# Ledger of designs, part 42: peptides against a protein of PDB entry 3ESW

Target 1, 322 residues: chain A of PDB entry 3ESW
Amino acid sequence: NNIDFDSIAKMLLIKYKDFILSKFKKAAPVENIRFQNLVHTNQFAQGVLGQSQHLCTVYDNPSWHSIVLETLDLDLIYKNVDKEFAKDGHAEGENIYTDYLVKELLRYFKQDFFKWCNKPDCNHCGQNTSENMTPLGSQGPNGEESKFNCGTVEIYKCNRCGNITRFPRYNDPIKLLETRKGRCGEWCNLFTLILKSFGLDVRYVWNREDHVWCEYFSNFLNRWVHVDSCEQSFDQPYIYSINWNKKMSYCIAFGKDGVVDVSKRYILQNELPRDQIKEEDLKFLCQFITKRLRYSLNDDEIYQLACRDEQEQIELIRGKTQ

## One batch from the design tools (peptide; made by RFdiffusion4, then SolubleMPNN)

Design b1_p12_2_s3 (from b1_p12_2, 5 letters changed)
Fold by OpenDDE base, seed 5:
Structure b1_p12_2_s3 (fold): chain B 322 residues (1-322), chain A 12 residues (1-12)
Amino acid sequence: as target 1 above (322 residues)
Amino acid sequence: SLDDEIIEKLLK
């Protein structure tokens, strides 16, 4: 009896697809109740939900993408990408090109475009005067600052001229294209938008211990790749735990297609207690939000994303990013 | 193919 392995494989694939699709059906009433109870009773869960409502969708704005592309020096960027791509001579063409693009965007953003701002320069004394600035505290935005999704304004006094300088913490990434300065929040916010503007699959990674970065889905590497604009870092998930010796508890990735606990990618040592939520509840929460984000997708899209999710979960379990 | 990898996983 020649076992038709091809027919068996096809049948298994169909059954597997059906099984996967069944997981992404509309949440059962019991799951909705569990979700509601979780977000009402657990502050961490509520925070993750709140972040997902913003971070999963805000960057999918075609008008913003156009403004970004009009603002960046695309000629310089592509010139540098083409130069690096030409060196490797890879016949595998288009997939590796995006990795070079992201690497150049990291370079360009840090070196040519955006500035780190511990303290602002004095508005009166001009450039390179931040050393003379004394923090006075923070306040709410004024009427102008409030137009750009500003929640907090840091106030500084110049020790030289005595004038007050305001450093609004803008959350509007389009305003950040103008101001071109900030800390990790502003860097990651604008850089996430920049990557999205090139049509890339990008997630915003929130770390509970006061840092944020991106992940890019590399079609060449066929995985999510760590991307930190502040560090000009590509595929170095170890930098926080190993190089910085940073203690961390949670890293949560927010993308258009899902919310994922990526802590295992970044927390390699010095793990802090994961006491904010039960592991089972966090897994449920991320899956539930992910299902909601995928409700409008077709069966093929759902299946492809589910396969990618499974590959990522295997990667995270095996500890083999390489 | 992605399908082949999935099949291999299902057969393990």
Scores: peptide ipSAE 0.006, ipTM 0.491, DockQ to the pose 0.450
Fold by OpenDDE base, seed 4:
Structure b1_p12_2_s3 (fold): chain B 322 residues (1-322), chain A 12 residues (1-12)
Amino acid sequence: as target 1 above (322 residues)
Amino acid sequence: SLDDEIIEKLLK
């Protein structure tokens, strides 16, 4: 009997797809109970869940995308992208163009658009007066600041004029298009929205040790790529552990299609104790949230994403960015 | 709690 290897391969592929799809079916009652117990008993799990409710969906706002695209100097951006793309001898339509776009967006954002704010300038004394500012602490937002999802306002006193300057920590990225200043939180928040506004697959990466950055899915590289707007960094996941010698415990990526523990990509040395949650429970949590985020997707979308997830997990295990 | 509402939304 001639073994129809093509028929067997097709059958195996179907069975494999069915198996993968079966994992993304509605959660069993036992999984729901486990999830409920985990988020009620583990503060870290609760924090990851809370972040996922915001970060996984907030950037999927077409109105915000329009506002971003209207605010950016698109002519300058695309002129620079086209120039660098042509200089490197790439043909039009290559998937690598999006990598050039992200690199230019990093340049544009850091050099032309957004400002790092350790301390605000004095509202009375004007520009370049931050050196004269003394922190007094933090307080809640006022009635105007609260309109822009402000959780905290840093208060500074000018040593020169004695006036108080407020530095509201806005979480509304549209307000950040106006203010054009902040720290890693504001940078990452607005830059995540900017990348999403270009139709890119983007994740927000939260590090427990007070840093945040993005990941972009490069179709050219066929992987998630580290992107840090603060550092104008593209594909340099090692900068924190190696260059900064930063100690870290958790890096969690939040995207529209899932939540992923990406700690292995970024924590290359100086690993802090991962004592906030059991590894099995964190894996379960991320999978559970990811499963929920994909409930409305069709079988083909679920399968494609599952293949991407598997490739990423292999990458993270091997510790080799190809 | 806000958490319960979030959980309910995820479980629906």
Scores: peptide ipSAE 0.000, ipTM 0.352, DockQ to the pose 0.019
Fold by OpenDDE base, seed 3:
Structure b1_p12_2_s3 (fold): chain B 322 residues (1-322), chain A 12 residues (1-12)
Amino acid sequence: as target 1 above (322 residues)
Amino acid sequence: SLDDEIIEKLLK
């Protein structure tokens, strides 16, 4: 009896596909009840849900993508990408080109485009005057600042001229294209939009311990790649735990296709207590939100994303990105 | 292919 192993493999693949697709069917009433109870009773779950409602979809705005692409020096960017790509002996059209693009966008953003703002320069004294600035505190946005999704405004007094300088903490990434300055929040917000504007699969990673960064899905590497615009870092998930010796508890990735606990990628040592939510409830929450984000996708899209999710989970368990 | 990797994992 010649066992047709190819036929068996094909049949198993079909059954596996059907099994995977079955997990993404509309949530059962019991799952909806569990979800509602969780987000009403657990503050961390409320926070994750609230962030998902914004971060998973806000960057999927074609009008914003156009504004970004019109604002960036695309000629410089592609010239540099092409130069480095050719230097390494790659042929045009290889999937690795997108990795070179992301690396150049990191360089361009940090070196040429955006500025770190620990303290603002004095509006009256001009550039390189931040050392003369004394913080007076924070206040709500004025009528103009409120147009750009401003949550708070930091107030500074110049020790030299005595004038007040306002540093609005804008959450509108289009306004950040104008202001060209901020801290990790503004950097990650705008850089996430920039990457999305190139048609890339991007996630926003929130760390509970006051840092944020991106992940990019590399088609060449066939995995999620750590990307930090503040650090000009590509594929260095260890920088926080190892290089900074940062203590962390949670890293949550937010993308259009899902919400994923990526803590295992970044928390390599000095793990803080994960006491904000039960691990089972966090897993359920992320899966439930992910399922909702995929409700409009077809079976092939659902299957491909589910396969990607499984690969990522295997990677996170094996610690292979070290 | 992704399918081949899945098959390899299912057959192990």
Scores: peptide ipSAE 0.006, ipTM 0.492, DockQ to the pose 0.412
Fold by OpenDDE base, seed 1:
Structure b1_p12_2_s3 (fold): chain B 322 residues (1-322), chain A 12 residues (1-12)
Amino acid sequence: as target 1 above (322 residues)
Amino acid sequence: SLDDEIIEKLLK
């Protein structure tokens, strides 16, 4: 019996595609009950759900993308990208251009556009006066600050003139285009929007141990790439565990198409106890949210994303992150 | 191709 291996392979592929697509159908009643029980009983699960409701969709705003592109020096950015691409890009193919773009955006954002703010300058004394600022604590936003999704305002007193300076912690990334200063939260928030405004596939990565960064899906590398705007870092997932010797428990990536536990990419040593949720429940939670985010997609889109997800899971298991 | 990788996984 000449086993037509090609026919068998095609049949297996069809069955596999159907199986994958079946996982993205409407959740069964039992899965809905499990999800509801999990998010009502587990605080970490509540936090992940709450973050997903914001971070997965907020950056998909065409009006914000336009404002970003109108605000950035695109001529400078593309001039620098073209210059770097002309050196090596022709040998590597067109897909590498987006990697050069992200690298230039990292440079531009850190060097030319945004500022790290440990302490604000004194509003009365002017520029380069942050050394004279003493923290007094934090308070709620005033009526003006509340317009820009401000949760907290840090209060500082100037040791020189005695005046109070407010440092609002704005969560509105459009306001951050004006203020052009902040810490890791403001940096990552605005930089995520910037990358999205160029039409890139981007995720926001939340680390439980008080840091945040991005991931970009590189078509050239055919994988998710670590991107940290604070560090001007591209494809250096090891910087936290190795360079900083940071102890970490959870890293969760939030994107328009899914929520993924990416802890294995970044937690290379000094792992803290993962005691906030059962591993099976976290896996279920991320899959359930991802499934909901994909409800409007067609079968081809679902299949392509599922294949990408599988490849990422293989990468994360094999520890082949650089 | 992605399809080839899937086939290879299914046949192992």
Scores: peptide ipSAE 0.006, ipTM 0.462, DockQ to the pose 0.442

Design b1_p12_2_s4 (from b1_p12_2, 4 letters changed)
Fold by OpenDDE base, seed 5:
Structure b1_p12_2_s4 (fold): chain B 322 residues (1-322), chain A 12 residues (1-12)
Amino acid sequence: as target 1 above (322 residues)
Amino acid sequence: SLDEEIIEKLLK
C-alpha cells in the first residue's frame, strides 16, 4: 500500500490547526474557577495578573506613538540605521533592517536621549550637582506630580545650597519624554513605548529580583530577542546570570498577545527558590491570561501566535540542554 | 480512516 505521505501531512496539519484553535476557545467554567481561586489565594499570581492588566495593553496607544515619533530625532535614527544596513550588504531584505533599527534605538536612547538618575541634580544649583544631593526619604506626589501617574517622590537636600529637590518616580511614559531621566523602571517603561511606536512586537520583562527589560520579536532571527535599554544590550540574555552573577527566581514577559514565563532564557545559574507559586499553577496562570488577551483575534492570528509560542517553548527547553 | 484515528490519538 503506497502510503500517501502528502495526504497524511495535509490531514495532520488541518487537525493540528483545529486542535490549536480549540485551546484558545472561551475558558471552561472549571478553568475560570481555578483562575479565580489562584489569584485570590496566591499573592504572586495576583501580582502577575495586576501587572498584565497594565503592561499588556498600556503601550498600545496610537496617540502615545504619535507623540513619541514627534519627539525623537527620526532623521538621525534612520540615517544611522541606513548606514549600518548598507555596510552589511545583506540580501536578507526588510527583516534584518528591523534588528538594526532596534540596535540604533538602544544606542540613541542611552547615548543621546535618556539619562540614568541615581540622584537628581539640584534644582537650584543646576546640572552635574547630583553628588551634592542627600536623600531625605520618599513621600506621596503633590497635586501636579499626581497628574503623571506618580506613586512615589524621592526627596533630596542639596548639601551646597540647602534647597530641596523632588525626584518624582513618574509612570507616565509621556512625562518621561519630557523629564528624560530615571532608573531601570523609567528606562524600560519609556523604551518599551518607543519600540511599540515603531510598530514592533515588544514584551515587558519583569524580574522579581528588582530589574526590568524588554524583549523584541525579531522577524529576522524568528525569535524573541533580549533588549535592555539600560545596558544598550541586544540579544545578551546571559548578562544578568553570568556577567552580573545575579541570583534570580522569576522572569515574566508581558505583551499584548500574551504572558510568558521566560525565566529559562535568563536564569542560567544561581537560581533562587521558585517558591512563590507552584510551577503548574504559574503555567496555568500565564496560559489563562494569554487566552484572554487573544479572545478577539481571528483563527489565523491565533494559529500564528500559537506556532510562535510553541517555537519559543522549544527554544527555552533546548537552551537548558546545552 | 486509520490515519484519522491515529491523528486523533496523537492530538489527545
Scores: peptide ipSAE 0.000, ipTM 0.376, DockQ to the pose 0.093
Fold by OpenDDE base, seed 3:
Structure b1_p12_2_s4 (fold): chain B 322 residues (1-322), chain A 12 residues (1-12)
Amino acid sequence: as target 1 above (322 residues)
Amino acid sequence: SLDEEIIEKLLK
């Protein structure tokens, strides 16, 4: 009896698909209870949920994408991408071209578009006057600043002219297209929107130790790629733990299709205690939120994303991006 | 999951 290995393989693949899809069925009542209890009793879980409610969906705004694309120098960007793509002699098609696009967007954003603002320039004295600025503290937004999702305004006095300069910490990324300045929060917020505006799969990575960055899913590399707009960094997840010698406890990635603990990608040394939540509860939380984000997807979309999730988990365990 | 534990053991 010639064992039809092809038929067996095909049957096993079908059964595997069905098994994977079964994990993404509507949550059981017990899972809902566990989730509710977790987010009501654990502050870290509540924080992750709150972040997911914003970060997983806010960037999926077609009107914002249009505004971004109208604001960027697309001619310059694509000219530079084409130039670098041609130098490397790649005939490898559209997938690798997207990696070049992200690299150019990193360059363009840091070098040509956005400015780091440790302290604002004096509104009266003009450019390159930040050295003359003394912090007076922070206050709530005024009526105008409040229109742009501003939680805090840093107040500075100019030592030269005595005038007050306000540095509103805007969370509206469209306002950041105008202001063109900020710290890691503003950089990552706007850059996440920029990448999303090109139709890319992007996650916002929150680090508990006061840093934020992006991940981009490279179709060429077939994995999530570290992207830090502040550092003009592509595929350098080690920069925090190794280059900065930064101590970290949690890195959580927030995307439209899921929430993932990506700590293993970035925390290579100097790990801080992970004492904010039980590991099993964090895993459950991320999976539960991810499942909810996928409720409207079809079986093929769910399966493709689940395959991607499994590949990422294998990568994170193996430390292959290091 | 059991699969993760197995994978962690195989990668050690």
Scores: peptide ipSAE 0.008, ipTM 0.390, DockQ to the pose 0.081
Fold by OpenDDE base, seed 2:
Structure b1_p12_2_s4 (fold): chain B 322 residues (1-322), chain A 12 residues (1-12)
Amino acid sequence: as target 1 above (322 residues)
Amino acid sequence: SLDEEIIEKLLK
C-alpha cells in the first residue's frame, strides 16, 4: 500500500489548524474567573488590562489616519523612501519597501517633524528660552487642556520674565500633530499613530522603568522589529540594556491583535526583579487579553496570527533575530 | 508557505 504522504500531510495540517483554533475559542468559565480574580487582586495585572483597553484599540481610527496623512509631508517621505529603495536594487521586494518607509518615518519624525521637550520655551520670551525655565511642579488640566486627553500639566516659571508657562502632557495624538513636541510618551504615542496610518502592524511597548517605544511587524524580516522614534532606531532592541545600561523588569507590547510580554527581546542584562506578578499569571493575562482581541476574527486570521505568535515565542527563546 | 514550514516542523 503506497502511503499517500501528501494525504497524510494535509490531514495533519487540518488537525493542527483545528488544534490551534481550539485554543482561541471563547474562554471557558474557569478562565474568566481566573482572569477576573487576577485583575482584581494584582495591581500590575490591572495596569496591563487598563493599558490594553486603550493602547490596543485607540490607534485603529480611520479619521485619525486621514488627519495624519494630511499633516505629514508625504511627497518628501516617499521621495526619500524611493531614493533609498532604488539604491539597494530590490526590484522584487515590495516587502522591503515598507522597512525603508519605517526608517524614513523615523528620520522624518525626529529630524523634520517633532521636537524633544525637556522644558518648554517661555510663552512670553519666545523660542530657545527653555534654559530660563524653572519647574514649579505639576497640576491638573484646565478646561481647554482637558479637551485633549491631558492627564497632567507641568508648570514652569521663567527666570527672565517671571511668567508661568504650562506644559500640558497631552495624550491626544491629534493634538500632538499641532504641538509637535514632547518626551518619550508623546513621541511614542504620535509615532505609533503615524505608523498605523500607513496601514502597518504596530505595537506600543511599555517598559515599567519609564520608557516606551514601538514595534513594527516587518513582512520582509517576518518578525517584530524594534522601533524607537526618540532614538531614530530601527531593529536595535539592545540599545536600552547595552547602550544605556538600563535596568528593566518588564516590557509589554500592546497591539490591536494582542498583548505580548516582550521583555526577553529588550532585557539582555541588568534584569530587575520580576516580582509584580507570577510569570504564569502574566502569561495567562497576556494570552487571555489576546484571545479577547481576536474574538471577531475569522478562523484563517486567527490561525495566521497564532502562527506568528509561535514564531515570535521561538525567536524570544532562541535570542536569534533571524 | 507557512503551512509547509509547520509541516516540516511537525515531521521533524
Scores: peptide ipSAE 0.008, ipTM 0.537, DockQ to the pose 0.414
Fold by OpenDDE base, seed 4:
Structure b1_p12_2_s4 (fold): chain B 322 residues (1-322), chain A 12 residues (1-12)
Amino acid sequence: as target 1 above (322 residues)
Amino acid sequence: SLDEEIIEKLLK
């Protein structure tokens, strides 16, 4: 009996696809109960859920994408991308062009567009006066600041003129296109939107130890790539653990298609205790949220994303981010 | 997909 290996292969592929798709079906009642119990009893789980409700969807706004593209110097950006792309001898249409684009966006954002703000300049004394600013604390937003999703306002007094300067911590990325300053939160927030505005697959990475960055899915590299706008860093996931010698416990990536624990990509040494949630519960939580985000996708989209997820999990286990 | 390639390699 000639074993029709092609028929067997097709059958196995169908069964495998069906198996994968079965994992993304609507959650069973028991999974819903487990999820509800977890988010009600575990603060870390509640925090991850709350972040997912915002970060997974907020950047998928076509109106914001248009505003971003109208605000950026696209002529400069593409001129620089084209120059570096041509210099390296690449042909048009190669998937690597998007990597050059992201690298130029990192350069442009840090060098030309956005400013790091440890302390604001004095509103009265003008530019380069931040050295004269003393922090007085934080307060809630005023009526104007509240229009731009401001959570907190840092208050500073000028040692020279005695005037108060407010530094609103805006969460509205469109307002950040105007203010063009902030810390890691504002940088990552606006830069995530910028990358999304170019139609890229982007995740927002939250680190529990007060840092945030992006991941971009490179079609050329066929993986998620570390992107830090603050550092003008592309594909350097080691910078925190090794270069900064930073101690970290959790890194969670939030994207439109899922929530993923990416701690293994970034926590290479100096791991802090992962005591906020059981590992099994965190895995369950991320999978559960990911399933919910994919409920409207077709079977082919679900399967493609599941394959990508599996590849990422293999990468994270193998430690091959070198 | 990588899975299709793996399956194709396993069936070869």
Scores: peptide ipSAE 0.011, ipTM 0.510, DockQ to the pose 0.181

Design b1_p12_3_s1 (from b1_p12_3, 7 letters changed)
Fold by OpenDDE base, seed 2:
Structure b1_p12_3_s1 (fold): chain B 322 residues (1-322), chain A 12 residues (1-12)
Amino acid sequence: as target 1 above (322 residues)
Amino acid sequence: DFLFDLALKNLL
């Protein structure tokens, strides 16, 4: 009896696919109850849910993508990408080109496009007057600022002219295309939208200890890649724990197709207590939100994403083999 | 196929 190994392999693959797909079926009533109880009883879980409701979907706006692409110097960007791509002699792979694109976008964004703003310049005295600015505190947005999803406005007094300058903390990334300044929040927000506008798979990473960055899914590297617009950093997840000696407890990635605890990628030392939620409940929460985000996807899309998820989990467990 | 190898490793 010639064992048709090919037939057996195909059958095993089908059964495996069905098994994986079964995990992404509509949540059972018991899972819904567990989820509701968790988000009602745990503040951290409620925060993760609230962030997911915004961050997982807000950047999937075709109108915003068009505005971004119309605003950026695409000729400069692609010229620089082509130049760097040509140097490395990569004859093969549309896939590696996207890594060069992301690296150029990091350069362009930090060097040419966006500005770090510790303190604003004085609106009356003009440019390079931030040294003369004294913080007076924060207040709510006015009627104009409120149009651009502004949660808070930092207030500064000029020591030279005595005038007040407002620094609205805008969360509208389209407004940030105009203002072109901010801190890590504004940087990451707009840069996430920029990457999405190029059709890239992107996640927004929230760190509980007051930092935020991106991840990009490199088709060339076949993994999620750390991307920090503030640092012009590509694939350097260690910069926070090692270079900054930052203490951290949680890093949560928010993307269109899922919510993932990526703490193991970034928290390499100086781990703070993870006491905000039980590990099992956080895992459940992220999986539950991820399932919900995938409810409209077909079986093939669900399967491919589930395979990607498993690869990432293996990576996070094994660490990068240096 | 990496997925097949992964499937085998997870079934084993």
Scores: peptide ipSAE 0.016, ipTM 0.578, DockQ to the pose 0.565
Fold by OpenDDE base, seed 3:
Structure b1_p12_3_s1 (fold): chain B 322 residues (1-322), chain A 12 residues (1-12)
Amino acid sequence: as target 1 above (322 residues)
Amino acid sequence: DFLFDLALKNLL
């Protein structure tokens, strides 16, 4: 009896695909009840849900992508990408070229495009006057500032001229293309949109301890890659825990196709207590939101994403992000 | 299929 091992392998692959797809079927009533109870009783869960409702979808706006691409110096960007790509002697291939593109976008964004703003310059005295600025507190947005999803406005007085300068904390990334300044929130917000505008698979990573960054899915490396626009950092997930000696409890990645606890990628030492939610409930929450985000996808898309999910989970368990 | 290979490697 010649056992057709190839036929058996094909049949097993089909059954395995069907098994994986079965996990992404519409949530059972019991799962919906568990989800509702969790988000109503746990503030951290409510926060993760609230962030997912915004961060998972807001960047998938074709009109915004067009505005971004029209605003960036694409000629400079691609010229620099081509130069570095050619220098390293890589064979022409779209997958590895995209890693060079992301590295150049990091360079371009930090060096040429966007500015870090601890304190604003005085609107009256002009550039390089931030040292003369005294914080007076925060206010609500005015009628103009409110048009650009402004949550708060920091108020500063110039010690030289006495004039007041407003620093609105805009959450509208299109307004950030104009203002070209901010802190980690504005940097990550606009940079996430920039990466999405190139058609890349991107996640927004929220750290509970007041930092935010991106992850990019490298088709060349076949994994999620750490990307921090503030640091011009590519594939350096260790910078926070090791280089900054930052204490952290949670890192949650938000993308169009899922919400993932990526804490294990970034929290390598100095872990803070994870006391905001039960680990099982956080896992359930992320899986439940992810499942909802995938409800409109076809079986092949669901299967491909499930493959990525399992690869990532193994990477996170093995601690081999380096 | 990577997941299948992985599932096999985790079952062995």
Scores: peptide ipSAE 0.011, ipTM 0.520, DockQ to the pose 0.367
Fold by OpenDDE base, seed 1:
Structure b1_p12_3_s1 (fold): chain B 322 residues (1-322), chain A 12 residues (1-12)
Amino acid sequence: as target 1 above (322 residues)
Amino acid sequence: DFLFDLALKNLL
């Protein structure tokens, strides 16, 4: 009996695809009950859900993308990208160009565009006066600040002139294109939008221990790549655990196509207790939210994303970037 | 389950 191995292989591939797609069907009633109970009883789960409702969708705004591209010095950016790309003699192919783009955006953002703000300059005394500023605490936004999704305003007094300077912590990334200053939150928020505006696959990474950064999906490297705008860092996931000796418990990535626990990529040593949620419940939560985010996608899109998810999970289990 | 998916993929 000439076993048609090609026919068997095709049938197995079809059945495998169908099996993968079956996981992304509408949740069963029991899964919905489990999800509802988890987010109502576990504060960490509620926090992850709340973040996903914002971070997974807010950056998918074509109007914002246009405003970003109109605001950036695209001529300078592409001139620098072309210059760096030309040095490699194009030997690595066209896909590497996007990695050069992300590296230049990191440079441009940190060196030319955005400013780190420990303390604001005095509004009365002008530039380079932050050394004279004393913190008085924080308060709610005024009527003008409230227009730009501001939850908190830091208040400073100038030791030289005695005037008060307000530092609103804006969450509107379009307002950040004007103010061009902040800390890790403002940096990551606007930089995530910038990367999205170039049509890139981007995730926002939240660390429980008060840091945030991005991941970009490199077609050249065929994986998610660490990107930190504050550090001008590309593909250096070890900087927090190794270079900073930072203690961490959770790193959660939020993108339009899913929510993923990426802790294994960044927590290489000095792991803090993961006691906020059961590991099985966190896995379930991330999968459940991811499933909901993919409900409108076609079978081919779902399958391609599932293959990408599997490759990432293999990477995370091995503890080595591919 | 990821391990199940990996096992299934390795059978193909």
Scores: peptide ipSAE 0.006, ipTM 0.487, DockQ to the pose 0.165
Fold by OpenDDE base, seed 5:
Structure b1_p12_3_s1 (fold): chain B 322 residues (1-322), chain A 12 residues (1-12)
Amino acid sequence: as target 1 above (322 residues)
Amino acid sequence: DFLFDLALKNLL
């Protein structure tokens, strides 16, 4: 009896697709109860939920994408991408072009567009006066600053002229296109929007230990790729644990299609206690939020995303065995 | 096929 392995494989793939689709159906009443209890009893879970409600959707704004594309020097960007793409002889690989684009956007953003702001320049003395600035503390936004989703304003006094300079910590990424300065929060916020404006699959990664970065889904590499705009870093997930010797407990990725614990990608050594939530509850939470984000997707989209999720989970498991 | 192996692992 010639076992028709092709027929068996096809049947298994159909059954697998049906099985995957069954997991993404509307949550059972018991799962809803578990979710509600978890977010009401666990502060970390509540924080992850709160972040997901913003970060998973805020960057999917076509009006913002247009404003970004109108603000960037697209001629310079594409000229540089085309130049680097042409050097490698990859004329047949459309998928690798997006990796070159992200690398150029990292360069452009750090070198040409955005500025790190440890302290603001004095509004009266002008540029390159930040060394003369003394922090006085922080306060709430004024009536103008409040228009741009500002929760905190850092106050500085100039040691030279005595004038006060306000450094509002804007969360509106469109305002950041004007101000063009900030710390890791402003960098990651605006850079996430920039990548999204090019139609890329992007996640915002939150680290509990006061850092944030992006991930981009490379169609060429067929995986999520670490992207840090502050560091001009592409595919260097080790920089925090190894190069910085940073101690970390949690890295959570937030995207339009899901929430994922990516800690295993970045926490290679010096792991801090993961005591904020039970591992099973964190896994459940991320899966539950991801399921909700996918409720409007069709069966083919759900299946493709689930295949990508499983590939990522395998990668995250294998990366600990090398 | 990687997808087949993945499918098998997730069905078991």
Scores: peptide ipSAE 0.012, ipTM 0.542, DockQ to the pose 0.679

